# Peptides against a protein of PDB entry 5EFW, part 47

Target 1, 141 residues: chain A of PDB entry 5EFW
Amino acid sequence: TTLERIEKNFVITDPRLPDNPIIFASDSFLQLTEYSREEILGRNARFLQGPETDRATVRKIRDAIDNQTEVTVQLINYTKSGKKFWNLFHLQPMRDQKGDVQYFIGVQLDGTEHVRDAAEREGVMLIKKTAENIDEAAKEL

## One batch from the design tools (peptide; aimed at target 1 D14 L17 I23 L41)

Design b1_p29_8_s1 (made by RFdiffusion4, then SolubleMPNN; from b1_p29_8, 11 letters changed)
Fold by OpenDDE base, seed 5:
Structure b1_p29_8_s1 (fold): chain B 141 residues (1-141), chain A 29 residues (1-29)
Amino acid sequence: as target 1 above (141 residues)
Amino acid sequence: MSPLERLLEILRSDPSLAGSLKLVELSLK
């Protein structure tokens, strides 16, 4: 499917289910995070957080979900083996024909450092475009 | 039950979540 052909780090979650679990994960995401598909489906994405993850940034993500809005942040995430990485993260709701939120799309751009200025703007444009592609692809199912 | 097993149980019991089930099954493909 078109969705499966998107070679980016992303997940789709379902806020209608308890604790907004991951219901889809790209192969790239699994490779990045070092988890198997069976390990993450049905879980909230907070398992990527760790000691150095900024709690204020996490709250921004939570607020966006609660308010059904999009958000773009950078935060420290951890792989299964405990490796830290910077995650330029974009989250946005996926709405049905009636305009009701059905899912959230989360896109991750990983790096070894926090990015600023032109590099950040470029990354943001990329992950936002990716999110739109995912939205379109998912609606084709 | 694992998180995945719990997820599948919920989705298979609720026809209104057919779309979500499809996404999960696609992910497991």
Scores: peptide ipSAE 0.809, ipTM 0.978, DockQ to the pose 0.860
OpenDDE base, seeds 1, 2, 3, 4: peptide ipSAE 0.806, 0.802, 0.807, 0.803; ipTM 0.977, 0.977, 0.978, 0.977

Design b1_p29_8_s2 (made by RFdiffusion4, then SolubleMPNN; from b1_p29_8, 11 letters changed)
Fold by OpenDDE base, seed 3:
Parts: C-alpha cells; structure tokens; sequence
Structure b1_p29_8_s2 (fold): chain B 141 residues (1-141), chain A 29 residues (1-29)
C-alpha cells in the first residue's frame, strides 16, 4: 500500500499557526519520545530540547522554518523520562500546488551517538526519502 | 482538498491510524 512506503517516525507542523505547533505525530514518534499524542499535539517540538542541546543547531532549524527551506542536522533530544538521544533530523516544507508553504514535515532518526561519514550519509538519505514519501503520498490523491 | 487532508485520507485507510486521526481533528478544532 501507499502507507507501507512511508517510514513511520515523523511529525507534521503548521507554520501558519502560532509557534508552528505539531498537528500530526506518528506512532513511532510517540514511542521514541515517550509522549502520548494528547501531550504533544498543538505544541512546538522544542519540548524535546534540553541542557545539552546545541543552541546553534536549534537556530539552524529556526532559520529554515523562517526562510521556508529544508534543513538536516543532528542534535541531542530528550524523551519524556529525560533519556538523552541523538536525533538525525530532517525538516522540509510541504507546499501546495501554488508553491506556498502549508506545513512542515519533520523526520527523526534516533541513535546513541553522533553519526559521521557513511553512517551519516545513509541516515540522511533515509530521512530525506521518508519526507519525500510523505509529501508525494499527499499529492497522489 | 489540502495536502494534509489528502495525507490524512491515506492514513485513514489503515486501521492502525483510525483512532489517531480523530484525535488530530479534535486538536485542530
């Protein structure tokens, strides 16, 4: 099915609403972060950040949103219970037929370490492909 | 129909997402 082609660790946010809140979260995202859907819908994803999250990296994400561009970064995030993990994160805008940004797709790949070299490249390809699958799935109907 | 609505229609076709979609709709209200 079309759904089977979509990797299931992602969120969709709405930049047209105040503070770009999460409007959809996959089950895998909830399992990773240890939050319920009710706890996170309507909130900005910054609740995943914590003491060791690099603020310069966070600024890159913010800039991408403000500029309506895609970005790929690695940053430390925290689960609800306070567990630290590395998040290889890709964000890209979802545009309508007119080219206007309607939503953002955020895809997460978690790990225990900051990945480099071939592992990083592989992870980046995966999360970008996931984002594209989501975007294309929406366009097929 | 918006891109999100189209995506949600796809997700709705999978029983594992049926309950979640209802919650999303309520949260966006």
Amino acid sequence: as target 1 above (141 residues)
Amino acid sequence: MSSLEKLLKILESDPSFAGSLKLVELSLK
Scores: peptide ipSAE 0.163, ipTM 0.717, DockQ to the pose 0.097
OpenDDE base, seeds 1, 2, 4, 5: peptide ipSAE 0.099, 0.099, 0.074, 0.073; ipTM 0.667, 0.614, 0.598, 0.616

Design b1_p29_8_s3 (made by RFdiffusion4, then SolubleMPNN; from b1_p29_8, 8 letters changed)
Fold by OpenDDE base, seed 5:
Structure b1_p29_8_s3 (fold): chain B 141 residues (1-141), chain A 29 residues (1-29)
Amino acid sequence: as target 1 above (141 residues)
Amino acid sequence: MTPLERLLEILESDPRFAGALELVRLSLK
């Protein structure tokens, strides 16, 4: 499918279910995080957080979900083996034909360090475009 | 019961989640 051909780090979650679990994860996401498909599906994405993950940034993500809005942040995430990486993260709601939120799309751009200025702007444009592609592809199903 | 098993149980029991079930099955393919 078109969705499967998107070679980026992303997940789709369902806020209509208890604790907004992941219902789809890309192959790249699994490779990045070092988890299997079976370990990811049905879980809230908070398992990526760890000791150095900024709690204020996490709250921004939570607020965006609660308010059904999009958000773009950078935060420390952890792989299954405990490796830290900087995640330029974009989240946005996926709405049905009536305009109601059905899912959330989360796109991750990983890096070794926090990015600023032109590099950040470029990354933001990329992950936002990716999110739109995912939205279109998912709606084709 | 694992998170995945719990997820599938919910999705298969409620027709409102037909789309979500399709996404899960696609991910598991």
Scores: peptide ipSAE 0.802, ipTM 0.978, DockQ to the pose 0.863
OpenDDE base, seeds 1, 2, 3, 4: peptide ipSAE 0.074, 0.026, 0.136, 0.021; ipTM 0.569, 0.581, 0.663, 0.532

Design b1_p29_8_s4 (made by RFdiffusion4, then SolubleMPNN; from b1_p29_8, 11 letters changed)
Fold by OpenDDE base, seed 4:
Structure b1_p29_8_s4 (fold): chain B 141 residues (1-141), chain A 29 residues (1-29)
Amino acid sequence: as target 1 above (141 residues)
Amino acid sequence: MSPLEKLLEILRSNPEFKGSLELVELSLK
């Protein structure tokens, strides 16, 4: 079903609003991060960052947003309770029919360790596919 | 309709997301 294609860890953010806040979060994302929708909607996703989050990686994300490009990185994120997880993260712009960036889709694949090689390639494929599924689902209407 | 609006429309078809969508709408006002 259409819902099955988008039932993953993902958020949608609005770069046209101040500080690119989260405007939608999947149930899976909320479960992963231990936040309620009320706690995260309207906020920048940086609340997931913490002491061991690599700042250079965060800058790559910010650069991608500023440049309206996609990016795929792995970074340490933290749940509400403070649990660390590795986030294999893919971000890509959602464009309108005119090609203008309207939103960003962020997809998260969590793990207990930094993934490499085949596992990383597989994960990247999955999160990118998820993002595309979300984007295509919107375009089907 | 924006891509997001289309997506939200799809999600509104599922009762599980109805409340979430209401929160989104509230937060965006």
Scores: peptide ipSAE 0.160, ipTM 0.655, DockQ to the pose 0.099
OpenDDE base, seeds 1, 2, 3, 5: peptide ipSAE 0.105, 0.284, 0.132, 0.066; ipTM 0.626, 0.732, 0.626, 0.621; seed 2 fails the geometry check

## One batch from the design tools (peptide; aimed at target 1 L3 R95 Q102)

Design b1_p30_1 (made by RFdiffusion4)
Pose (drawn by RFdiffusion4):
Structure b1_p30_1 (pose): chain A 141 residues (1-141), chain P 30 residues (1-30)
Amino acid sequence: as target 1 above (141 residues)
Amino acid sequence: TPLEKLLEQLEERGDESSKKWIEIIKKQLE
């Protein structure tokens, strides 16, 4: 299917279920994070977080979800085995024609450090276009 | 498990979108 043909790291969550769980995770996201589908479907994506994760950054994500809007940030995430990576992360809601939120889309791009300038602009462009592709691929669900 | 709870919640909701997501989840777990 088209959703499965999207070669990027992403997860989709359902805010209408308690605690906004993951209902779909990309093949690339699972192998990057070393988790399986059986392990993480039904879980809130906060399991990616740990000791060196910036709390104010997590706060900006919480607030954006509460307000039902988009956010782009960078933060430290961990794989299942505990390896550290920087995550250039973009979040956006999918809405129906009346504007009601159906799901959240999250797109991840791994790095070894915080990026800025041109490197950041390129990464943001990639993850925002992917989120639009995901929204278009899942509009009937 | 979190997966079993997710599938139960989608079956209880029973709308067409939930049925489609269940089908995708089950196919990808094969």

Design b1_p30_1_s1 (made by RFdiffusion4, then SolubleMPNN; from b1_p30_1, 14 letters changed)
Fold by OpenDDE base, seed 3:
Structure b1_p30_1_s1 (fold): chain B 141 residues (1-141), chain A 30 residues (1-30)
Amino acid sequence: as target 1 above (141 residues)
Amino acid sequence: SSLEKLLELLKKRGSEGDKKLIELILERLK
């Protein structure tokens, strides 16, 4: 499918289901996080969080979901094996023709360090564009 | 929906574990 051809780290979640579970994960996301699709589908994405994940940043993500808005943050995430990485994360709602939120699109850009300034701006541009591409691709199915 | 169609395709191509999970998701989407 068109979505499967997008070689970026992303997930689709369903906020209309209990605990906003992941209903789709890209192959790249599975490779990054070291999980199988069986281990991921139906779960809330909080399994990526760990001891050094900033709780205030997590709250920003939760608030965005509750308020049905987009958000861009950087936070520490963990792979299945426990490896830490910095996740430049963008979340935005996918809306139907009436404007109602159906799903959320989450895009991840991984790195070994927190990024700022020009590098951050470039990364944000990339993940936002990726999210828009996913939104368009999903509507074409 | 388009996403339901995608999930159905993934179910057909997935492992037995994936099929069960996707079926559960599809049931909840109805």
Scores: peptide ipSAE 0.103, ipTM 0.681, DockQ to the pose 0.074
OpenDDE base, seeds 1, 2, 4, 5: peptide ipSAE 0.054, 0.042, 0.025, 0.027; ipTM 0.606, 0.544, 0.494, 0.485; seeds 1, 4 fail the geometry check

Design b1_p30_1_s2 (made by RFdiffusion4, then SolubleMPNN; from b1_p30_1, 11 letters changed)
Fold by OpenDDE base, seed 3:
Structure b1_p30_1_s2 (fold): chain B 141 residues (1-141), chain A 30 residues (1-30)
Amino acid sequence: as target 1 above (141 residues)
Amino acid sequence: SSLDELLKLLEERGTEGDKKLIEIIKKKLE
């Protein structure tokens, strides 16, 4: 499918199901996080958080979900083995033709360092563009 | 497992999108 051909780090979640579980994860996302597909499908993405994940940033994500808006943040996430990585994360709702939220699209740009200035702007543009591609591809669902 | 629970929920809801998603998931698990 077109969705499967997008070679970026991303997940799709379903807020209409209990606890907004991951319903799709790209191969790259699995490689990044070191989880298998069967380990993460059906789970809320909060399992990526850990001790050094900024709780205020997490609250921004939660607020965006609750308000059905988009958000772009950087936060510490953890792989299955416990390795920390900086996640430039973009979240946006995917709406149906009636305007109702069907899914959330989460795109991750991973790095060993927090990015800022021009690098951040470039990363944001990239992950937002990716999110739009996913939005279009996911319309088949 | 969380996957089993997801598949159950998707099957129960049973939209065309859900069916497509189930097929994608199953194929990727082969």
Scores: peptide ipSAE 0.752, ipTM 0.966, DockQ to the pose 0.872
OpenDDE base, seeds 1, 2, 4, 5: peptide ipSAE 0.748, 0.749, 0.742, 0.749; ipTM 0.966, 0.966, 0.965, 0.966

Design b1_p30_1_s3 (made by RFdiffusion4, then SolubleMPNN; from b1_p30_1, 14 letters changed)
Fold by OpenDDE base, seed 2:
Structure b1_p30_1_s3 (fold): chain B 141 residues (1-141), chain A 30 residues (1-30)
Amino acid sequence: as target 1 above (141 residues)
Amino acid sequence: SSLDELLELLRERGTEGDKKLIELIEKRLK
């Protein structure tokens, strides 16, 4: 599928199901996080959070989901083996033809380090562009 | 498992998109 050919770190979640589970994870995302597809599908993405994940940032993500809006943040995530990494994360809703939220698209920057200034702006542009590509590709679902 | 539960929920909802998604999931699991 077109969706499978997008070589970026991303997931798609279904907020209409209990606890907004991941329904799609890219191969790159699995490689980044060190989980198998079987371990991730059906779970809420909060498993990436850990002790040093900023709770205020997590609340921003939760608010965006509840308000059905997009958000871009940087937060500490953890791999399966417990490795910390900074995640430049963009989330946006995907709406159906009726305008109702069908899915959420979550895109993670390829890099694993905290980015600032021009690098951050460039990263934000990239992940937002990626999210739009995913939105188009996901229409096949 | 979380995957099994997801597949069950998708089957129960049973939209055309859900059917396609189930097929995609199963294909990628091999």
Scores: peptide ipSAE 0.767, ipTM 0.968, DockQ to the pose 0.903
OpenDDE base, seeds 1, 3, 4, 5: peptide ipSAE 0.760, 0.763, 0.765, 0.764; ipTM 0.967, 0.967, 0.968, 0.968

Design b1_p30_1_s4 (made by RFdiffusion4, then SolubleMPNN; from b1_p30_1, 14 letters changed)
Fold by OpenDDE base, seed 2:
Structure b1_p30_1_s4 (fold): chain B 141 residues (1-141), chain A 30 residues (1-30)
Amino acid sequence: as target 1 above (141 residues)
Amino acid sequence: SSLDELLELLRERGTEGDKKLIELIERRLE
């Protein structure tokens, strides 16, 4: 499918199900996080958080979900093996034909390091563009 | 498992999109 051919780090979640579980994870995302598809599907993405993940940033993500809005943040995430990485993360809702939120799209920058200034702006532009591509591709569902 | 629970929830809801998603999930697990 078109969705499967998008070679970026991303997940799709279903806020209509209990605890907004991941329903789709890209191959790149699995490689980045060191989890298998079986380990990730059906779980809330909070398993990527750890001791050094900024709680205020997490709250921004939660607020965006609750308010059905988009948000872009950088936060510390952890792989299965416990490796820390900086995640430039973009989240946006995907709406159905009626305008209701059906899914959330979460995109992570390909890099694993903290980015600033021009690099950050470029990364934000990239992940937002990727999110739009995913939104279009996911319409096949 | 979380995957099994997800599949069950999708089956219960049973929309056309859910059916396609289940098929996609199962295909990618093979």
Scores: peptide ipSAE 0.768, ipTM 0.968, DockQ to the pose 0.942
OpenDDE base, seeds 1, 3, 4, 5: peptide ipSAE 0.765, 0.765, 0.766, 0.765; ipTM 0.967, 0.967, 0.967, 0.967

Design b1_p30_2 (made by RFdiffusion4)
Pose (drawn by RFdiffusion4):
Structure b1_p30_2 (pose): chain A 141 residues (1-141), chain P 30 residues (1-30)
Amino acid sequence: as target 1 above (141 residues)
Amino acid sequence: SVDDVLREAKRMRDAGKTKEEIIAYLKENL
């Protein structure tokens, strides 16, 4: 299917289920993070966080979800085995024609450090176009 | 297909099924 043909890291969550769980995770996301589908479907994506994760940054994500809007940030995430990576992360809601939120889309791009300038602009462009592709691929669900 | 599984999960959600039922269905079919 088209959703499966999207070669990027992403997860989709359902805010209408308690604690906003993951309902779909991309093949690339699972192999990047070393988790399986059985392990993480039904879990909130906060399991990616750990000791060196910036708490104010996590706060900005919480607030954006509460307000049902988009957010783009960078933060430290961990794989299943505990390896550290920087995550250039973009979040956006999928809405129906009346504007009601159906799901959240999250797109991840791994790095070894915080990026800025042109490197950040390119990464943001890639993850925002992917989110639009995901929205278009899942509009009937 | 994945689309059919996710569309069924949406119908389950709109029918008031529990989180656990929906997740079990998704784990079985994805």

Design b1_p30_2_s1 (made by RFdiffusion4, then SolubleMPNN; from b1_p30_2, 12 letters changed)
Fold by OpenDDE base, seed 3:
Structure b1_p30_2_s1 (fold): chain B 141 residues (1-141), chain A 30 residues (1-30)
Amino acid sequence: as target 1 above (141 residues)
Amino acid sequence: TLEEVLKEATEMRKAGASKEEIIEYLKKNL
């Protein structure tokens, strides 16, 4: 679809289904993580976590989902082949016209190192803007 | 369209479709 071809790393999840599974993934996300679409659709995104993923950071993501709020964090993720990368991750709810949460949009910015200061601010701005663009596109397509 | 597929999946959920049925529908249509 047109949405799949957006050249950004993102997924859409469905919190109204058991375990908040991925229901949509961009081509870029599949390339980044080294998974096929068939391998990840219907699964919770926790398969990206591994031994060095900070559990306190994961809890922040879980809390945001449970509270239906947005969150921005940096965490270690793993590709299918086991390659580690730093993920600057932004999650936000997609709401219907009544304001009820229907989906979550997750945007990933990959890097070889943890980023701070100006680089972090720029990354946060980028992934938040991307999430808003996806939200608008998903409502129009 | 994506919106149409997601809307249908929502209707399936409201009608009591199982998780497996919904995921199968999404895999076929997304």
Scores: peptide ipSAE 0.164, ipTM 0.788, DockQ to the pose 0.465
OpenDDE base, seeds 1, 2, 4, 5: peptide ipSAE 0.041, 0.043, 0.039, 0.046; ipTM 0.616, 0.617, 0.579, 0.654; seed 4 fails the geometry check

Design b1_p30_2_s2 (made by RFdiffusion4, then SolubleMPNN; from b1_p30_2, 12 letters changed)
Fold by OpenDDE base, seed 2:
Order: C-alpha cells, then structure tokens, then sequence
Structure b1_p30_2_s2 (fold): chain B 141 residues (1-141), chain A 30 residues (1-30)
C-alpha cells in the first residue's frame, strides 16, 4: 500500500486513546529500535527515552502534543538493547476534513551524533517531507 | 491493506471501543 511503501522511520500515534499510544510503526522503525511490532503497538513512545534524554526536550514534545502543533527536536533515544542514538525527531498532527486531530505522525532520523548547521537543515527537510508524504498517504483513512 | 486496518481502528475508536480492543485488533492485523 502507499503508506507501507514509505521506507522511513516513523510511527503513528492516537491521542484519542489513553496515553497517546503508537498504533502503527514502520518496519524501519522496528529495525532501528530493535522492538517487534507486538512490543510497540499500544505503548507511548516514551519507552525510547533513557538516562541521558534531555527532559526539557521531552517537555517540548509533550507541549506540542497538548497544543496540537508540530515540533522538531533532537534527543537521545535508546534501543531495546540499550544502545543510544541521536534522534532528529519531527512530530506533526494529522487532521481530518474538519481540521480535528486524528493522529500524530512521528518521524525519526537516527544518528550517532547531534547534527548541526547544514546537516541539521538537511535532516529537518527530509523528516518534514517524510511526514507530509505520510499525511498524504493516510488522508483517506 | 494497512489503510483498511487503520481505517477500521479509527472506526472502532470513534464508536467508543476500548484501547485494549483497538490495540488487540491492530496487533492481530498489522
């Protein structure tokens, strides 16, 4: 399907369910994070956080969800085995025809380093474009 | 299809299904 053809790290979450759980995770996301789909579905994405995850950055994500806005941040995340990675993360709401938020789209660009300058701008463009592609693919849901 | 599964999950949500039911459905069909 169109959504399945998007070979990027992403999740779809449902803010209308308790604790905004993941309702879909791409194969690439599962590979990155080392979880199975069964382990991921129904969980809040906070399981990716750990000791070195900046709490102020996490609060920015929570604020964006609460305010139904988009946000782009970089934060330390952890795989199932405990491996750290820098996550250039973009979150945006997916809205219905009436403008009501139905889901959130989360797109992840993984790396070993915190990216800056041109690399950051390029990464941001990439994950935002990916989010728009997901939104377009999911518009008929 | 994936889209059909997600659409069904949305319909379940809109109908007031519990999170547990919806997640179980997704785990079974994704």
Amino acid sequence: as target 1 above (141 residues)
Amino acid sequence: TLEEVLKKAREMRDAGASAEEIIAFLKENL
Scores: peptide ipSAE 0.661, ipTM 0.951, DockQ to the pose 0.931
OpenDDE base, seeds 1, 3, 4, 5: peptide ipSAE 0.618, 0.609, 0.597, 0.623; ipTM 0.938, 0.937, 0.934, 0.939

Design b1_p30_2_s3 (made by RFdiffusion4, then SolubleMPNN; from b1_p30_2, 10 letters changed)
Fold by OpenDDE base, seed 2:
Structure b1_p30_2_s3 (fold): chain B 141 residues (1-141), chain A 30 residues (1-30)
Amino acid sequence: as target 1 above (141 residues)
Amino acid sequence: TLEEVLKKATEMRDAGASKEEIIAYLKENL
């Protein structure tokens, strides 16, 4: 399928369910985070946060969800084994034909290191493009 | 297909299915 063919790190969450749980996670995302699909589905993505995750950045994500807007940030996340990585993360709403938010798309850069300057700009362009591809692929949801 | 599973989950949500029911369905079919 078109969505299945997107070989990037991403999740789809459902803000219309309690606590905005993950309802889909790509294989690459599972590999990155070291979780199984069964361990991920139904959970809020906050399980990736840990001691060194910047709380102000987390608030930006929460505000974007509450306001139904997009956001792009970098934050420290943790794998299942406790390994830290920098997550260049883009979140955007997926809207229906009426303009109502149905889902959120979260895309993570393939790299696990903090990126700056040109590399960051390139990464942002990539994850935003990926999010648009996911939105297009999931338009029939 | 993946899209069919997600579409079904959407339909379940729109029909008022619980989080638990939807997640159980997704875990079984994804």
Scores: peptide ipSAE 0.681, ipTM 0.956, DockQ to the pose 0.941
OpenDDE base, seeds 1, 3, 4, 5: peptide ipSAE 0.509, 0.503, 0.441, 0.224; ipTM 0.922, 0.921, 0.911, 0.817; seed 1 fails the geometry check

Design b1_p30_2_s4 (made by RFdiffusion4, then SolubleMPNN; from b1_p30_2, 11 letters changed)
Fold by OpenDDE base, seed 3:
Structure b1_p30_2_s4 (fold): chain B 141 residues (1-141), chain A 30 residues (1-30)
Amino acid sequence: as target 1 above (141 residues)
Amino acid sequence: TLEDVLKKATEMRNAGASKEEIIAFLKENL
């Protein structure tokens, strides 16, 4: 599977560039967030946050990036038009052949509600599997 | 291909290209 064929909500960010900018956004992600690719590339993903975004959850994401680990959280995000949505978000590092972190992969599952219990577990499994597929497709980068 | 574009961006980064140059390249090719 090629990266282009992965029809999911995801971004790739580059932690080796200043402020860990988005370097790729899927078409589905752009549709979800109501941004163009031109508006997204080069920006830190924090533009999705807003007044009701839980700051402790944001800190978990920051810590995962700083520690080069994966994290899965749910948080309120905002579209360009200001529409709120619940984002079941998974982030994981993508490592090169030497084992060094090259990129981060972020996968989003959107919803109108905070998902719980079985629905949450199912969603987590889905976005983690998607992240692994992206990682595999991007190995040669 | 998409992968070729991203690979080129990686090469640019490794060669010391600026963020602005890399992002401009990506915007032009993605």
Scores: peptide ipSAE 0.542, ipTM 0.925, DockQ to the pose 0.809
OpenDDE base, seeds 1, 2, 4, 5: peptide ipSAE 0.349, 0.323, 0.297, 0.246; ipTM 0.879, 0.877, 0.864, 0.811

Design b1_p30_3 (made by RFdiffusion4)
Pose (drawn by RFdiffusion4):
Structure b1_p30_3 (pose): chain A 141 residues (1-141), chain P 30 residues (1-30)
Amino acid sequence: as target 1 above (141 residues)
Amino acid sequence: TPPPPKTPIHPLTEEQAEEVLAKWKEVMEA
């Protein structure tokens, strides 16, 4: 299927279910984070967080979800075994024709450090185009 | 362009949730 042919890291959540759980995780995301589908489907994506994760940054994500809008941030995430990576993360809601939120899309791009300038502009372009591709691929669900 | 306004989110019944998750499972396994 087209959704499975998207070669990027991403997860899709359902905010209509309690605690906004993951309902779909990409093959690339699972192998990058070392989790399986059985392990993480039904879980809120906050399990990626840990000690060196910036709390105000997590706050900006919470607020954007509460307001039902987009957000792009960088933060420290951890794999299942506990390895640290920087996550250039973009979030956006999928909506129907009437504007009601159906799902949230999250797209991840791994790094070894915080990026800025041209490196950040390129990474943002990649993850925003991927989110639009995911929205188009899942519009009937 | 500005973002769309916030809309209320209505929770799903058990039957509705099962139907939605079944569609996603079919797409994943296809």

Design b1_p30_3_s1 (made by RFdiffusion4, then SolubleMPNN; from b1_p30_3, 13 letters changed)
Fold by OpenDDE base, seed 1:
Structure b1_p30_3_s1 (fold): chain B 141 residues (1-141), chain A 30 residues (1-30)
Amino acid sequence: as target 1 above (141 residues)
Amino acid sequence: APPPPKTPIKPLSEEERKELLEKWEKVYNE
């Protein structure tokens, strides 16, 4: 397929399954996080969290999922080897023709530092645009 | 309007995960 080959870091999750597991991951995401597809599919994305991940930010993500809304945050994530990175993360629901939430799309922009101002705005625009592109491509799922 | 139902927090079993992997393997290979 072409979906996993999109050169952006993203996952698709299924909130209608227990614990909203990852059902799809791009090759770029796997490279970023240092996991194989077999290691992460069917699991919740919380494995990226670690000691320095802000719990308040995580709660914002959880609330967005529970309320079926979009959210954009920055948080510390960890690779499989334990390497820390700043994740500019955007999550949004993918809805079916009836308007019901079918999946969530999560897009990650990695960086060595927390971004602010113009750099943050640029990153947000990029990941939101990416999410929209994925939404269109994923209609075939 | 009432809030939507919360996402269940109990993770899939390994068997359920395996079934999911098998299902979506078709998607990856198409």
Scores: peptide ipSAE 0.264, ipTM 0.753, DockQ to the pose 0.223
OpenDDE base, seeds 2, 3, 4, 5: peptide ipSAE 0.227, 0.256, 0.217, 0.292; ipTM 0.742, 0.729, 0.728, 0.751; seed 5 fails the geometry check

Design b1_p30_3_s2 (made by RFdiffusion4, then SolubleMPNN; from b1_p30_3, 10 letters changed)
Fold by OpenDDE base, seed 3:
Structure b1_p30_3_s2 (fold): chain B 141 residues (1-141), chain A 30 residues (1-30)
Amino acid sequence: as target 1 above (141 residues)
Amino acid sequence: SAPPPKTPIKPLSEEEREERLAKIEEVYEA
């Protein structure tokens, strides 16, 4: 569909289902992570984590979900084949007309290095803009 | 720190869950 074909790395999760599973994933995300859609739908996105993923950063993500806020972090993620990559990750809630959280939108910018300074600012701008575009596209879900 | 949420997130009812799953199937199987 139109949503899944957006040429950015993103997922949509449903916090009203058990364990906040992925309900939508872009083709780009599947290509990045080397998973099929069948392998990830209905699963919590924690399968991207591995031995070198910083647990304190993961806790920041969990806190943002619990508090229904946005967060932007960088963390080590792993592809299906075990390839490590730095993920500049942005998460934000998608709210309905009443202001209630319906979904979370997660956007990933992959890289071989942990980015800082200007490169980080540019990446943050990109993934936040992407998240807003997805929010608009997903309003009919 | 973060402000408290407006409304706590509640699990979907069985009916709502079925509707949500049907939507997912529509997106990926149609």
Scores: peptide ipSAE 0.339, ipTM 0.808, DockQ to the pose 0.495
OpenDDE base, seeds 1, 2, 4, 5: peptide ipSAE 0.255, 0.272, 0.316, 0.247; ipTM 0.776, 0.783, 0.795, 0.773

